# Peptides against a protein of PDB entry 1EMU: the designs that were tried, part 71

Target 1, 132 residues: chain A of PDB entry 1EMU
Amino acid sequence: PPYLKWAESLHSLLDDQDGISLFRTFLKQEGCADLLDFWFACTGFRKLEPCDSNEEKRLKLARAIYRKYILDNNGIVSRQTKPATKSFIKGCIMKQLIDPAMFDQAQTEIQATMEENTYPSFLKSDIYLEYT

## One batch from the design tools (peptide; made by RFdiffusion4, then SolubleMPNN)

Design b2_p20_2_s4 (from b2_p20_2, 6 letters changed)
Fold by OpenDDE base, seed 3:
Structure b2_p20_2_s4 (fold): chain B 132 residues (1-132), chain A 20 residues (1-20)
Amino acid sequence: as target 1 above (132 residues)
Amino acid sequence: MMSEELKKKLEERAKKLAEE
């Protein structure tokens, strides 16, 4: 069953609607749903190929992601990303150099945070255990 | 909803932020 695959990899969990729902619920209870939301935001951003018609929209989106998750020092995403990573993103925003991969390092760091902390905790949570 | 639909929804949440 899918829930067994969830325990094998975070990727399997994030590729399943029930897995995402349960995991996000868990993260909300832990006050860190932004980790998952940011991760998906980065994926969505990277999928937008740069072109003349979406240049302004991509910049606005990058700014929104930056303001929502990176700039807020009280946010968990900001706390779990390296200063150099945040500075790089800021630089891209300020210079208006919006490469599709500009959030890749931040996404990697947040993914690592989930892998090392919230994902294992989820597998030990009542939410997951009661589901199995 | 399908799993991919949920993923797309979450991926597009930030787009809504950009429109605000």
Scores: peptide ipSAE 0.447, ipTM 0.869, DockQ to the pose 0.032
Fold by OpenDDE base, seed 1:
Structure b2_p20_2_s4 (fold): chain B 132 residues (1-132), chain A 20 residues (1-20)
Amino acid sequence: as target 1 above (132 residues)
Amino acid sequence: MMSEELKKKLEERAKKLAEE
């Protein structure tokens, strides 16, 4: 069953609707749902292929992600991303050089945070154990 | 599939932020 795959990899969990739903619920209880929201925001951003017609839209989206998750020093995403990574993103925004991969390093760091902390905790949570 | 639809929904949340 899918829940067994969830315990084998975070990727499997995030590839399943029920897995995402349960995990996000857990993260909300822990006050860290922004980790998952940011992760998906980065994925969505990377999927937007740059072209002349969407340049301004992509910049606006990048700025929104930056302001919401990176700039907020009180946010969990900001606390779990390295200063150099945040500085790089800031630089891209300021220079208006918006490469599809500009959030990749930040996404990787947030994914590592989930892998090391919230994901293992989720597998020990009542939410997951009751589902199994 | 439903999983992809949910992923897309979560990905689209950032777009809503951009509209604010």
Scores: peptide ipSAE 0.458, ipTM 0.872, DockQ to the pose 0.032
Fold by OpenDDE base, seed 5:
Structure b2_p20_2_s4 (fold): chain B 132 residues (1-132), chain A 20 residues (1-20)
Amino acid sequence: as target 1 above (132 residues)
Amino acid sequence: MMSEELKKKLEERAKKLAEE
């Protein structure tokens, strides 16, 4: 069953509707839902192919992601991303060099944070255990 | 494709931020 796959791989968890729902609920209770929201935001951003017609929209979206998750010093995403990574993103925004991969390193770091902390905790949570 | 719909919803949250 899917819930067993969730225990074997974060990827499996994030590929399942129920898994995502339960995990996000757990993260909200822990005050760190931004980790998952940022992760998906990066994925969505990367899927947008750059072209002349959407350049301004992509810049606006990049700014929104940056201001919401990276610039906020009180946010968990900011605290769990390396200064050099945040500086790189800032540079891209300031220079308006909006490559689809500009958030990849940050996404990787946040994914690692989830793998090492919140994901294991989720598997020990009442939310997950009572679901099984 | 319920999982894809949820993924799409979460991926689109950032777009809502951009609309603010």
Scores: peptide ipSAE 0.438, ipTM 0.868, DockQ to the pose 0.032
Fold by OpenDDE base, seed 2:
Structure b2_p20_2_s4 (fold): chain B 132 residues (1-132), chain A 20 residues (1-20)
Amino acid sequence: as target 1 above (132 residues)
Amino acid sequence: MMSEELKKKLEERAKKLAEE
């Protein structure tokens, strides 16, 4: 069953509707749902191909992601991303150089945070164990 | 909700923030 795949790979968990739902519920209880929301936001942003018609929209979206998750030092995403990574993103925003990959490093760091902390904890949680 | 629909929903959350 899918829940066994969830225990083998975070990727499998994030590729399953029930897995995402349960994991996000767990993260909310832990006060760190922003980790998952940011991860998906980065994926969504990267999917937007640059063109003349969406340049302004992409800039606005990049700014929103930056302000919500990176700029606020009180946020868990900000605390779990490296200063150099945050500085790079800030630079992209200020210079209006909005490459589809501008959040890739931050997404990688947040993914590592989940892999090392929240994901293992989830597999030991009542939420997951009661589902199995 | 289908897996792809849920993914899309989460991917679009930041987009809503940009529209606020």
Scores: peptide ipSAE 0.449, ipTM 0.869, DockQ to the pose 0.032; fails the geometry check

Design b2_p20_3_s1 (from b2_p20_3, 7 letters changed)
Fold by OpenDDE base, seed 1:
Structure b2_p20_3_s1 (fold): chain B 132 residues (1-132), chain A 20 residues (1-20)
Amino acid sequence: as target 1 above (132 residues)
Amino acid sequence: SKEVEELIEKIMEELLEEEE
């Protein structure tokens, strides 16, 4: 069953609607749901191919991600990303150089955070165990 | 999955709404 695959790989969990729902519920209880939302925002942003018709949309989306998750010094995403990474993103926003990969390093760092603590904790949580 | 793609789109839409 899918829940067994979730325990073998974070990506398996994040590729399943039910898995995402349970994991997000857990993260909300831990006060760190922004980790997951940011991760998906980065994924979605990277998939948008730059062109003349979506240039403004891509810039607005990049700014939104930056302001909500990176600029907020009290946020979990900001606390779990390196200063150099945040500085690079800020530079891209200020210069309006919106490369599809501009959030890749930040996403990697947030993914590592999830892999190291929240994901393992989820697998030991009542939410996951009661589902199995 | 299609459901996950829809979730991503929803997240992006909400971010854009907050930016406006």
Scores: peptide ipSAE 0.672, ipTM 0.941, DockQ to the pose 0.808
Fold by OpenDDE base, seed 4:
Parts: sequence; C-alpha cells; structure tokens
Structure b2_p20_3_s1 (fold): chain B 132 residues (1-132), chain A 20 residues (1-20)
Amino acid sequence: as target 1 above (132 residues)
Amino acid sequence: SKEVEELIEKIMEELLEEEE
C-alpha cells in the first residue's frame, strides 16, 4: 500500500495527495506547516517559465514567498535557512532578477530540515501509525 | 500527480492573493 512507500522516502510521501494531507496535519500540530508550504511554493515557482505574459505574476509571487517565509525572522523557514541563502534571495528581489531557480538553495535547505527532523517524527506519529 | 499539481497551484494562488 502507498503508506509503506511513504516510509521509504520523503519524495514518495510528497507525491501522494493522502500522504501530503496527513503530513501537513502533523506539521500543523508541531507548529511547522510552513516548511511544507514553502517547499511546494518553491516547486510551483520554479515551474513557471519566464515569458512576457507572466513576468508580473512571477515577480509578485517571488515577493510573496520572500515576505511570508524569508523576511520573517521569527518564522521556522527563516530559522532553517542560511543567512547567505536569504541574502541571495533578498538580492534577487531588490534587483528584480527573478530566475526560476532563485529559491532552489532555500528549498534544498528546508528539504534537508524535513528529512532530518519532521519526516522521521511523522513516521513515528500517531497520525501515521493509526493510518497504517 | 494531478492532485498534487492542483495543491501547488492553490498554494501559489493564495500567496498571490496575500500580496495584493
């Protein structure tokens, strides 16, 4: 069943609607749902290929991600990303250099945080175990 | 999956709405 695959890799969990739902519920209880939301926001942003018709949309979205997750020094995403990474993102926003890959390093760092902490904890949680 | 893509789109849309 799919829940066994979820235990084999975070990738399999994040590619399954039911897995995401349970994992997000767990993260909310832990006060760190922003990790997952940011990760998906980065994925979505990277998929938006630059063109004349979506330039303004991409800039607005980049600013939104920056303001919500990076600029907030008290947020978990900000706490789990390196200063150099946050500085790079800020620079992109200020210079309006909105490359599709501008959040890649931050996403990698947040993914590592989930891999090392929240994902293993989820697999030991009542939420996951009761589903199995 | 299609469902996951829809979730991502929803997250992005909500972010855009907050920016406006």
Scores: peptide ipSAE 0.676, ipTM 0.941, DockQ to the pose 0.836
Fold by OpenDDE base, seed 2:
Structure b2_p20_3_s1 (fold): chain B 132 residues (1-132), chain A 20 residues (1-20)
Amino acid sequence: as target 1 above (132 residues)
Amino acid sequence: SKEVEELIEKIMEELLEEEE
């Protein structure tokens, strides 16, 4: 069953609607749902191919991600990303150099945070165990 | 999956709405 695959890798968990739902519920209880939301935002952003028709949209989205998750010093994402990574993102925003990969390093760091902490905890949580 | 893709799109749309 899918829930067994969720325990094998975070990738499997994040590729399943039910898995995401349960994991997000768990993260909300831990006060760190922004980790997952940011991760998905980065994934979606990277998939948007640069072109004249979506240039403004991509810039707005990049700014939104930056302001909500990176610039917020009180946020879990900001606390779990390195200063150099945040500085690079700020530079991209200020220069309006919106490369599809501009959030890749930040996403990697947040993914590592989940892999090392919240994901293992989720597999030991009542939420996951009661589902199994 | 399609469901996950839809979730991602929703997240991005909400972010765009906050920026407006």
Scores: peptide ipSAE 0.675, ipTM 0.941, DockQ to the pose 0.807
Fold by OpenDDE base, seed 3:
Structure b2_p20_3_s1 (fold): chain B 132 residues (1-132), chain A 20 residues (1-20)
Amino acid sequence: as target 1 above (132 residues)
Amino acid sequence: SKEVEELIEKIMEELLEEEE
Protein backbone atom coordinates (compact mmCIF):
# COMPACT_ATOMS: atom_id res chain seq x y z
CA PRO B 1 0.00 0.00 0.00
CA PRO B 2 1.04 3.62 -0.56
CA TYR B 3 1.69 4.28 3.13
CA LEU B 4 4.59 1.85 3.00
CA LYS B 5 6.15 3.82 0.18
CA TRP B 6 5.76 6.96 2.27
CA ALA B 7 8.08 5.44 4.83
CA GLU B 8 10.65 4.63 2.17
CA SER B 9 11.07 8.18 0.86
CA LEU B 10 9.81 11.68 1.43
CA HIS B 11 9.43 12.02 -2.31
CA SER B 12 6.89 9.21 -2.34
CA LEU B 13 4.98 10.89 0.44
CA LEU B 14 4.90 14.21 -1.38
CA ASP B 15 3.65 12.58 -4.58
CA ASP B 16 0.51 11.21 -2.92
CA GLN B 17 -2.47 13.39 -2.09
CA ASP B 18 -3.38 11.28 0.93
CA GLY B 19 0.18 11.34 2.16
CA ILE B 20 0.38 15.08 1.71
CA SER B 21 -2.87 15.58 3.59
CA LEU B 22 -1.73 13.55 6.57
CA PHE B 23 1.74 15.05 6.58
CA ARG B 24 0.39 18.59 6.38
CA THR B 25 -1.96 17.88 9.27
CA PHE B 26 1.00 16.68 11.27
CA LEU B 27 3.08 19.70 10.32
CA LYS B 28 0.28 22.05 11.34
CA GLN B 29 0.23 20.47 14.77
CA GLU B 30 3.97 21.03 14.96
CA GLY B 31 3.63 24.64 13.82
CA CYS B 32 5.65 24.12 10.67
CA ALA B 33 3.21 23.62 7.81
CA ASP B 34 5.00 26.43 6.00
CA LEU B 35 7.82 24.02 5.20
CA LEU B 36 5.54 21.98 2.99
CA ASP B 37 3.66 24.91 1.51
CA PHE B 38 6.92 26.59 0.58
CA TRP B 39 8.25 23.39 -0.95
CA PHE B 40 5.23 23.07 -3.20
CA ALA B 41 5.27 26.76 -4.04
CA CYS B 42 8.84 26.38 -5.26
CA THR B 43 7.89 23.36 -7.33
CA GLY B 44 5.01 25.19 -8.93
CA PHE B 45 7.09 28.26 -9.58
CA ARG B 46 9.81 26.27 -11.33
CA LYS B 47 7.23 24.76 -13.67
CA LEU B 48 6.16 28.13 -14.99
CA GLU B 49 7.81 28.63 -18.35
CA PRO B 50 9.39 32.06 -18.67
CA CYS B 51 7.72 33.87 -21.55
CA ASP B 52 6.22 37.24 -22.34
CA SER B 53 2.76 36.21 -21.22
CA ASN B 54 3.99 34.80 -17.90
CA GLU B 55 6.49 37.49 -16.98
CA GLU B 56 4.22 39.52 -14.73
CA LYS B 57 2.70 36.44 -13.13
CA ARG B 58 6.11 34.93 -12.42
CA LEU B 59 7.39 38.14 -10.88
CA LYS B 60 4.34 38.48 -8.66
CA LEU B 61 4.56 34.88 -7.57
CA ALA B 62 8.26 35.18 -6.81
CA ARG B 63 7.59 38.28 -4.75
CA ALA B 64 4.81 36.53 -2.89
CA ILE B 65 6.99 33.54 -2.05
CA TYR B 66 9.79 35.84 -0.97
CA ARG B 67 7.61 38.03 1.23
CA LYS B 68 5.70 35.22 2.87
CA TYR B 69 8.47 32.74 3.56
CA ILE B 70 11.90 34.32 3.13
CA LEU B 71 11.50 37.88 4.37
CA ASP B 72 9.68 36.84 7.54
CA ASN B 73 12.54 36.33 9.98
CA ASN B 74 10.19 34.75 12.49
CA GLY B 75 9.05 32.12 10.01
CA ILE B 76 10.33 28.59 10.07
CA VAL B 77 11.31 28.69 6.40
CA SER B 78 13.47 31.73 6.99
CA ARG B 79 15.05 30.12 10.04
CA GLN B 80 15.85 26.96 8.09
CA THR B 81 17.42 28.60 5.06
CA LYS B 82 20.99 29.85 4.83
CA PRO B 83 21.63 33.59 4.88
CA ALA B 84 23.41 33.38 1.54
CA THR B 85 20.42 31.62 0.03
CA LYS B 86 18.02 34.23 1.28
CA SER B 87 20.31 37.00 0.07
CA PHE B 88 20.44 35.46 -3.38
CA ILE B 89 16.66 35.32 -3.58
CA LYS B 90 16.40 38.90 -2.39
CA GLY B 91 18.84 39.90 -5.09
CA CYS B 92 16.80 38.19 -7.77
CA ILE B 93 13.66 39.97 -6.61
CA MET B 94 15.32 43.37 -6.41
CA LYS B 95 16.94 43.00 -9.81
CA GLN B 96 13.82 41.40 -11.28
CA LEU B 97 15.93 38.51 -12.52
CA ILE B 98 13.33 35.81 -12.12
CA ASP B 99 14.96 32.57 -13.18
CA PRO B 100 12.84 29.41 -12.84
CA ALA B 101 15.55 27.93 -10.62
CA MET B 102 15.89 30.91 -8.26
CA PHE B 103 14.27 29.03 -5.35
CA ASP B 104 15.99 25.70 -5.98
CA GLN B 105 18.62 26.07 -3.28
CA ALA B 106 16.08 27.22 -0.72
CA GLN B 107 13.80 24.34 -1.63
CA THR B 108 16.70 21.93 -1.22
CA GLU B 109 17.49 23.31 2.22
CA ILE B 110 13.88 23.10 3.33
CA GLN B 111 13.66 19.58 1.97
CA ALA B 112 16.73 18.66 4.01
CA THR B 113 15.09 20.14 7.08
CA MET B 114 12.03 17.98 6.55
CA GLU B 115 14.16 14.91 5.87
CA GLU B 116 16.11 15.36 9.08
CA ASN B 117 13.32 16.37 11.43
CA THR B 118 9.63 16.50 10.58
CA TYR B 119 9.52 13.60 8.15
CA PRO B 120 11.03 11.07 10.58
CA SER B 121 8.80 12.42 13.33
CA PHE B 122 5.78 12.04 11.10
CA LEU B 123 6.55 8.37 10.58
CA LYS B 124 6.49 7.92 14.35
CA SER B 125 3.36 10.00 14.83
CA ASP B 126 -0.06 8.78 15.83
CA ILE B 127 -1.42 10.25 12.61
CA TYR B 128 0.71 8.01 10.44
CA LEU B 129 0.68 4.94 12.65
CA GLU B 130 -3.09 4.96 13.03
CA TYR B 131 -3.41 5.24 9.26
CA THR B 132 -1.35 2.11 8.77
CA SER A 1 -0.25 13.05 -9.92
CA LYS A 2 -2.96 15.28 -11.26
CA GLU A 3 -4.32 15.82 -7.78
CA VAL A 4 -0.93 16.98 -6.56
CA GLU A 5 -0.65 19.31 -9.53
CA GLU A 6 -4.00 20.80 -8.62
CA LEU A 7 -2.79 21.31 -5.07
CA ILE A 8 0.31 23.10 -6.29
CA GLU A 9 -1.78 25.31 -8.53
CA LYS A 10 -4.04 26.18 -5.62
CA ILE A 11 -1.07 27.14 -3.47
CA MET A 12 0.25 29.40 -6.20
CA GLU A 13 -3.14 31.00 -6.72
CA GLU A 14 -3.44 31.76 -3.04
CA LEU A 15 -0.01 33.36 -3.05
CA LEU A 16 -0.94 35.51 -6.02
CA GLU A 17 -4.14 36.59 -4.33
CA GLU A 18 -2.20 37.66 -1.27
CA GLU A 19 0.15 39.68 -3.45
CA GLU A 20 -2.73 41.63 -5.00
Scores: peptide ipSAE 0.675, ipTM 0.941, DockQ to the pose 0.782

Design b2_p20_3_s2 (from b2_p20_3 with E2K D6E Y7L T8I T14E)
Fold by OpenDDE base, seed 1:
Formats: C-alpha cells, structure tokens, sequence
Structure b2_p20_3_s2 (fold): chain B 132 residues (1-132), chain A 20 residues (1-20)
C-alpha cells in the first residue's frame, strides 16, 4: 500500500495526495507547515517556462515567494535557509533576473530540514500510525 | 499525479492573490 512507500522515501510521500494531506496536518500541529508549502511553491515556480507572455506573472510570483517565506525573519523557512541563499534570492528579485532555478538552493535546504527531523517525526506520529 | 499538480497550482494562485 502507498503508506509503506511513504516510509521509504520523502518524495514518495510528496507525490501522493493522501500522504501530503496527512503530512501537512502533522506539520501544522508542529507549527512548520510553511516548509511544505514553500517546497511546493518552488517546484511549481521552476516548472513555469519563461516567455514574453508570462514574464510579469513570473516576477510577481517570485516576489510573493520571497516576501512570504524568505523575507520573514521569524518564519521557519527563513530560519532554515542560509544567509547566502537568501541574499542570492534577494539579488535576483532586485535585479529582476528571474531564472526558473533561482529557488533551487533554498528548496534543497528546506528539503534537507524536512528529511532530518519533521519527516522522521511524522513516521512516528499518531497521525501516520493510525492511518496504517 | 494530477491531484498533486492541482495542489501546486492552487498554492501558486494563492501566492499571486496575496501579492496583489
């Protein structure tokens, strides 16, 4: 069953609607749901191919991600990303150089945070165990 | 999956709404 695959790989969990729902519920209880939301925002942003027709949209979206998750010094995403990574993103926004991969390093760091603590904790949580 | 793609689109749309 899918829940067994969730325990073998974080990516398996994040590729399943039911898995995402349970994991997000767990993260909300831990006060760190922004980790997951940011991760998906980065994934979605990277998939948007730049062209003349979506340039303004991509810039607005990049700014939104930056302001909500990176600029908020009290946020979990900001606390779990390196200063150099945040500075790079800020530079891209200020220069309006919006490369599809501009959030890749930040996403990697947030993914590592989830892999190291929240994901393992989820697998030991009542939410996951009661589902199995 | 389609469901996950829809979730991503929803997240992006909400971000854009907050930016405006």
Amino acid sequence: as target 1 above (132 residues)
Amino acid sequence: SKEVEELIEEILEELLEEEE
Scores: peptide ipSAE 0.688, ipTM 0.942, DockQ to the pose 0.807
Fold by OpenDDE base, seed 2:
Structure b2_p20_3_s2 (fold): chain B 132 residues (1-132), chain A 20 residues (1-20)
Amino acid sequence: as target 1 above (132 residues)
Amino acid sequence: SKEVEELIEEILEELLEEEE
């Protein structure tokens, strides 16, 4: 069953609607749902290919991600990303150089945070165990 | 999956709405 695959890798968990739902519920209880939301935002952003017709939209989206998750000093994402990574993103925004990969390093760091802490905790949580 | 892609799109749309 899918829930067994969720325990094998975070990737499997994040590729399943039910898995995402349960994991997000768990993260909300832990006060760190922004980790997952940011991760998916980065994934979606990277999939948007640059073109003349979506240039403004991509810039707005990049700014939104930056302001909500990176610039917020009180946020879990900001606390779990390195200063150099945040500085690079800020630079991209200021220069309006919006490469699809501009959030890749930040996403990697947030993914590592989940892999090392929240994901293992989720597999030991009542939410996951009651589902199994 | 398609369901996950829809979730991603929803997240992006909400972000854009907050920026406007």
Scores: peptide ipSAE 0.694, ipTM 0.943, DockQ to the pose 0.780
Fold by OpenDDE base, seed 3:
Structure b2_p20_3_s2 (fold): chain B 132 residues (1-132), chain A 20 residues (1-20)
Amino acid sequence: as target 1 above (132 residues)
Amino acid sequence: SKEVEELIEEILEELLEEEE
């Protein structure tokens, strides 16, 4: 069953709507749902192919991601990303150089945070264990 | 999956709404 695959890799968990739902519920209880929301925001952003018609939308979206997750020093995403990474993103926003990969490093760092902390905890949580 | 893609789209839409 899918829940067994969830225990094998975070990627499998994040590719399953049921897994995502349970994991997000867990993260909300832990006060760190922003980790997952940011991760998906980065994924969605990267999928937007740069073109003339998307330029304004991509800039707005990049700004939104930056303001909500990176600029907020009290946020968990900000606390779990490297200063150099945040500075790079800020630079992209300020210069309006909106490359599809501009959040890749931040996403990687947040993914590592989940891999090392919340994901293992989720697999030991009542939410997951009761589902199995 | 399509369901995950829809979730991502919803997240992006919410972000854009907050920006406006």
Scores: peptide ipSAE 0.692, ipTM 0.943, DockQ to the pose 0.783
Fold by OpenDDE base, seed 4:
Structure b2_p20_3_s2 (fold): chain B 132 residues (1-132), chain A 20 residues (1-20)
Amino acid sequence: as target 1 above (132 residues)
Amino acid sequence: SKEVEELIEEILEELLEEEE
């Protein structure tokens, strides 16, 4: 069953609607749902290929991601990303150099945080175990 | 999956709405 695959890799969990739902519920209880939301936001942003018609949209979206997750020093995403990474993102926003990959390093760092902490904890949680 | 793609799109839309 799919829940067994979820225990084999975070990737399999994040590619399953039911897995995401349970994991997000768990993260909300732990006060760190922003980790997952940011990760998906980065994925979605990277998929938006730049063109003349979506330039303004991409800039607005980049600003939104930056302001919600990176700029907030008290947020968990900000706390789990390196200063150099946050500085790079800020620079991109200020210079309006909005490359599709501008959040890649931050996403990698947040993914590592989930891999090392929240994902293993989820697999030991009542939420996951009751589903199995 | 399609469902996950739709979820991502929803997240992006909410972010854009908050920016406006």
Scores: peptide ipSAE 0.692, ipTM 0.943, DockQ to the pose 0.834

Design b2_p20_3_s3 (from b2_p20_3, 6 letters changed)
Fold by OpenDDE base, seed 3:
Structure b2_p20_3_s3 (fold): chain B 132 residues (1-132), chain A 20 residues (1-20)
Amino acid sequence: as target 1 above (132 residues)
Amino acid sequence: SSEVEKLIEEIMEELLEEEE
């Protein structure tokens, strides 16, 4: 069953609607749902290919991601990303150099945070265990 | 999955709405 795959990799969990739902519920209880939302935002952003029709949209989206998750020093995403990573993103925004990969390092760091902390905790949670 | 793709799109749309 899918829940067994969720325990094998975070990627499997994040590729399953039911898995995401349970995991997000858990993260909300832990006050860190922004980790997941940011991760998906980065994924979506990277998929937007640069072109004339996407230029404004991509810039707006990049700014939105930056303002909501990176700029907020009280946010968990900001706390779990390295200063150099945040500075790089800020630089991209300020210079309007919006490369599809501009959030890759931040996404990697947030993914590592989930892998090391919230994901293992989720697998030990009542939410997951009761589902199995 | 298609459901996950839809979720991603919704997240992106929400962010864009907040930026406007």
Scores: peptide ipSAE 0.647, ipTM 0.936, DockQ to the pose 0.800
Fold by OpenDDE base, seed 1:
Structure b2_p20_3_s3 (fold): chain B 132 residues (1-132), chain A 20 residues (1-20)
Amino acid sequence: as target 1 above (132 residues)
Amino acid sequence: SSEVEKLIEEIMEELLEEEE
């Protein structure tokens, strides 16, 4: 069953609607749902191919991600990303150089945070165990 | 999956709305 795959890899969990729903519920209880939302925002942003027709949209989205998750020093995403990574993102925004991969390093760091902390905790949670 | 793709799109749309 899918829940067994969720325990084998975070990737499997994040590729399943039911898995995401349960994991997000858990993260909300832990006050760190922004980790998951940011991760998906980065994924979505990277998939938007640059072209003349979506330039403004891509810039707005990049700015939104930056302001919500990176600029907020009290946010968990900001606390779990390295200063150099945040500075790079800020530079891209200020220069309006919006490469599809501009959030890749930040996404990697947030993924590592989930892998090391919240994901293992989720697999030990009542939410997951009651589902199995 | 298509369901996950819809979720991603929803997240991005909400972000864009907050930026406006």
Scores: peptide ipSAE 0.645, ipTM 0.935, DockQ to the pose 0.810
Fold by OpenDDE base, seed 4:
Structure b2_p20_3_s3 (fold): chain B 132 residues (1-132), chain A 20 residues (1-20)
Amino acid sequence: as target 1 above (132 residues)
Amino acid sequence: SSEVEKLIEEIMEELLEEEE
């Protein structure tokens, strides 16, 4: 069943609607749902290919991600990303140089945080175990 | 999956709405 695959890799969990729902519920209880939301926002942003029709949309979305998750020094995403990474993103926003990969390093760092902390904890949680 | 893609789109839409 899918829940067994969720325990084998974070990728399997994040590619399953039911898995995401349970994991997000767990993260909300831990006060760190922004980790997952940011991760998906970065994924969505990267998939937007640069073109004339998407230029304004991509800039707005990049600014939104930056303001919500990176600029907030009290946020969990900001606390779990390195200063150099945040500075790079800020530079991209200020210069309006919004390459599709501009959030890749930040997404990698947040993914590592989940892999090392929240994902293992989720697999030991009542939420996951009750589902199995 | 298609369901996950829809979730991503919803997250992006919410972010864009907050930016405006």
Scores: peptide ipSAE 0.651, ipTM 0.937, DockQ to the pose 0.783
Fold by OpenDDE base, seed 5:
Structure b2_p20_3_s3 (fold): chain B 132 residues (1-132), chain A 20 residues (1-20)
Amino acid sequence: as target 1 above (132 residues)
Amino acid sequence: SSEVEKLIEEIMEELLEEEE
């Protein structure tokens, strides 16, 4: 069953609607749902192919991600991303150099945070264990 | 999955709304 795959791979968890729902509920209780929301925002952003028709949309989305998650010093995403990574993103925003991969390093760092902390904790949580 | 894609789209839309 899917819940067994969730315990073996974060990727499997994040590719399953039910898994995401349970994990996000857990993260909300821990005050760190922004980790997951940011991760998905980065994924969505990277999938947007640069073109003349969506240039403004991509810029606005990049700015939104930056302001909500990176610029907020009290946010968990900001606390779990390296200063150099945040500085790079800021530079891209200021220069309006909006490459599809501009959030890749930040996403990698947040993914590592989830892998090392919240994901293992989720597998030990009442939410997950009672589901199984 | 398609449902996950919808979730991603919703997150992006919410971000855009906040930026406006």
Scores: peptide ipSAE 0.650, ipTM 0.937, DockQ to the pose 0.835

Design b2_p20_3_s4 (from b2_p20_3 with E2S D6K T8I L12M T14K)
Fold by OpenDDE base, seed 3:
Structure b2_p20_3_s4 (fold): chain B 132 residues (1-132), chain A 20 residues (1-20)
Amino acid sequence: as target 1 above (132 residues)
Amino acid sequence: SSEVEKYIEEIMEKLLEEEE
């Protein structure tokens, strides 16, 4: 069953709507749902192909991600990303150099945070265990 | 999955709305 795959890898969990729902519920209880939202935002952003018709949309989205998750020093995403990574993103925003990969490092760092902390905790949580 | 793709799109749409 899918829940067994969720325990094998975070990727499997995040590729399943039910898995995402349960994991996000858990993260909300832990006060760190932004980790997941940011991760998916980065994924979605990277998938947007640079073209004339998407330029404004991509810039707006990049700014939104930056303002909501990176610029907020009190946010968990900001706390779990390295200063150099945040500075790079800021630079991209300020220069309006919006490469599809501009959030890749931040996404990697947030993924590592989830892998090391929240994901293992989720697998030990009542939410997951009761689902199984 | 298609459901996950829709989920991602919703997140992006919400972010764009907040930026407006």
Scores: peptide ipSAE 0.682, ipTM 0.945, DockQ to the pose 0.803
Fold by OpenDDE base, seed 4:
Structure b2_p20_3_s4 (fold): chain B 132 residues (1-132), chain A 20 residues (1-20)
Amino acid sequence: as target 1 above (132 residues)
Amino acid sequence: SSEVEKYIEEIMEKLLEEEE
């Protein structure tokens, strides 16, 4: 069953809507749902191929991600990303250099946070174990 | 999956709405 695959890798968990739902519920209880939301926002952003028709949309979305998750020093995403990474993102926004990969390093750092902490904890949680 | 893709799209749409 899918829940067994979820325990094999975070990737498998995040590729399943039911897995995402349960994991996000767990993260909300832990006060860190922003980790997952940011991760998916970065994924979605990277998939937007630059072209003349979506330039404004991409810039606006990049600014939104930056303002919500990076700029807020009290947010968990900001606390779990390195200063150099945040500075790079800020620079991209200020210079309006909106490369599809501009959030990749931040996403990697947040993914590492989940891999090392919240994902293992989720697999030990009542939410996951009761589902199995 | 298509479900996950829709989920991602929803997240992006919400972010754009908040920026406006």
Scores: peptide ipSAE 0.679, ipTM 0.944, DockQ to the pose 0.913
Fold by OpenDDE base, seed 2:
Structure b2_p20_3_s4 (fold): chain B 132 residues (1-132), chain A 20 residues (1-20)
Amino acid sequence: as target 1 above (132 residues)
Amino acid sequence: SSEVEKYIEEIMEKLLEEEE
């Protein structure tokens, strides 16, 4: 069953709607749902291929991600990303150099945070265990 | 999956709405 695959890898968990739902519920309880939201935002952003028709949309989205998660000093995403990574993103925004990969390093760092902390805890949580 | 893709799109749309 899918829930067994969720325990094998975070990737499997995040590729399943039910898995995402349960994991996000758990993260909310831990006060760190922004980790997941940011991760998916980065994934979605990277999939937007640059073209003349979506240039404004991509810029707005990049700015939104930056303002909500990177610039927010009180946010968990900001606390779990390195200063150099945040500085790079800021530079991209200021220079309007909106490469699809501009959030990759930040996403990697947030993914590592989940892998090392929240994901293992989720597998031991009542939310997951009661589902199984 | 297609459901996950829709979920991602919803997140992106919400972000865009907040920026406007």
Scores: peptide ipSAE 0.681, ipTM 0.945, DockQ to the pose 0.835
Fold by OpenDDE base, seed 1:
Structure b2_p20_3_s4 (fold): chain B 132 residues (1-132), chain A 20 residues (1-20)
Amino acid sequence: as target 1 above (132 residues)
Amino acid sequence: SSEVEKYIEEIMEKLLEEEE
């Protein structure tokens, strides 16, 4: 069953809508749902191929991600990303150099945070265990 | 999956709404 695959890798968990729902519920209880939301925002952003017709949309989306998750010094995403990573993103926004990969390093760092902390805790949580 | 793709799109749309 899918829930067994979720325990094998975070990737498997995040590729399943039911898994995402349960994991996000858990993260909300832990006060760190922003980790997951940011991760998916980065994934979605990277998939948007640059073209003349979506340039404004991509810039707005990049700014939104930056302001919500990176600029918020009290946010968990900001606390779990390196200063150099945040500085790079800020530079991209200010210079309007919106490369599809501009959030890749930040996403990697947030993914590592989930892998090391919240994901293992989720697998031991009542939410997951009651589902299985 | 298609469901996950829709989920991602929803997140991006919400972000854009907040930016406006």
Scores: peptide ipSAE 0.682, ipTM 0.945, DockQ to the pose 0.835

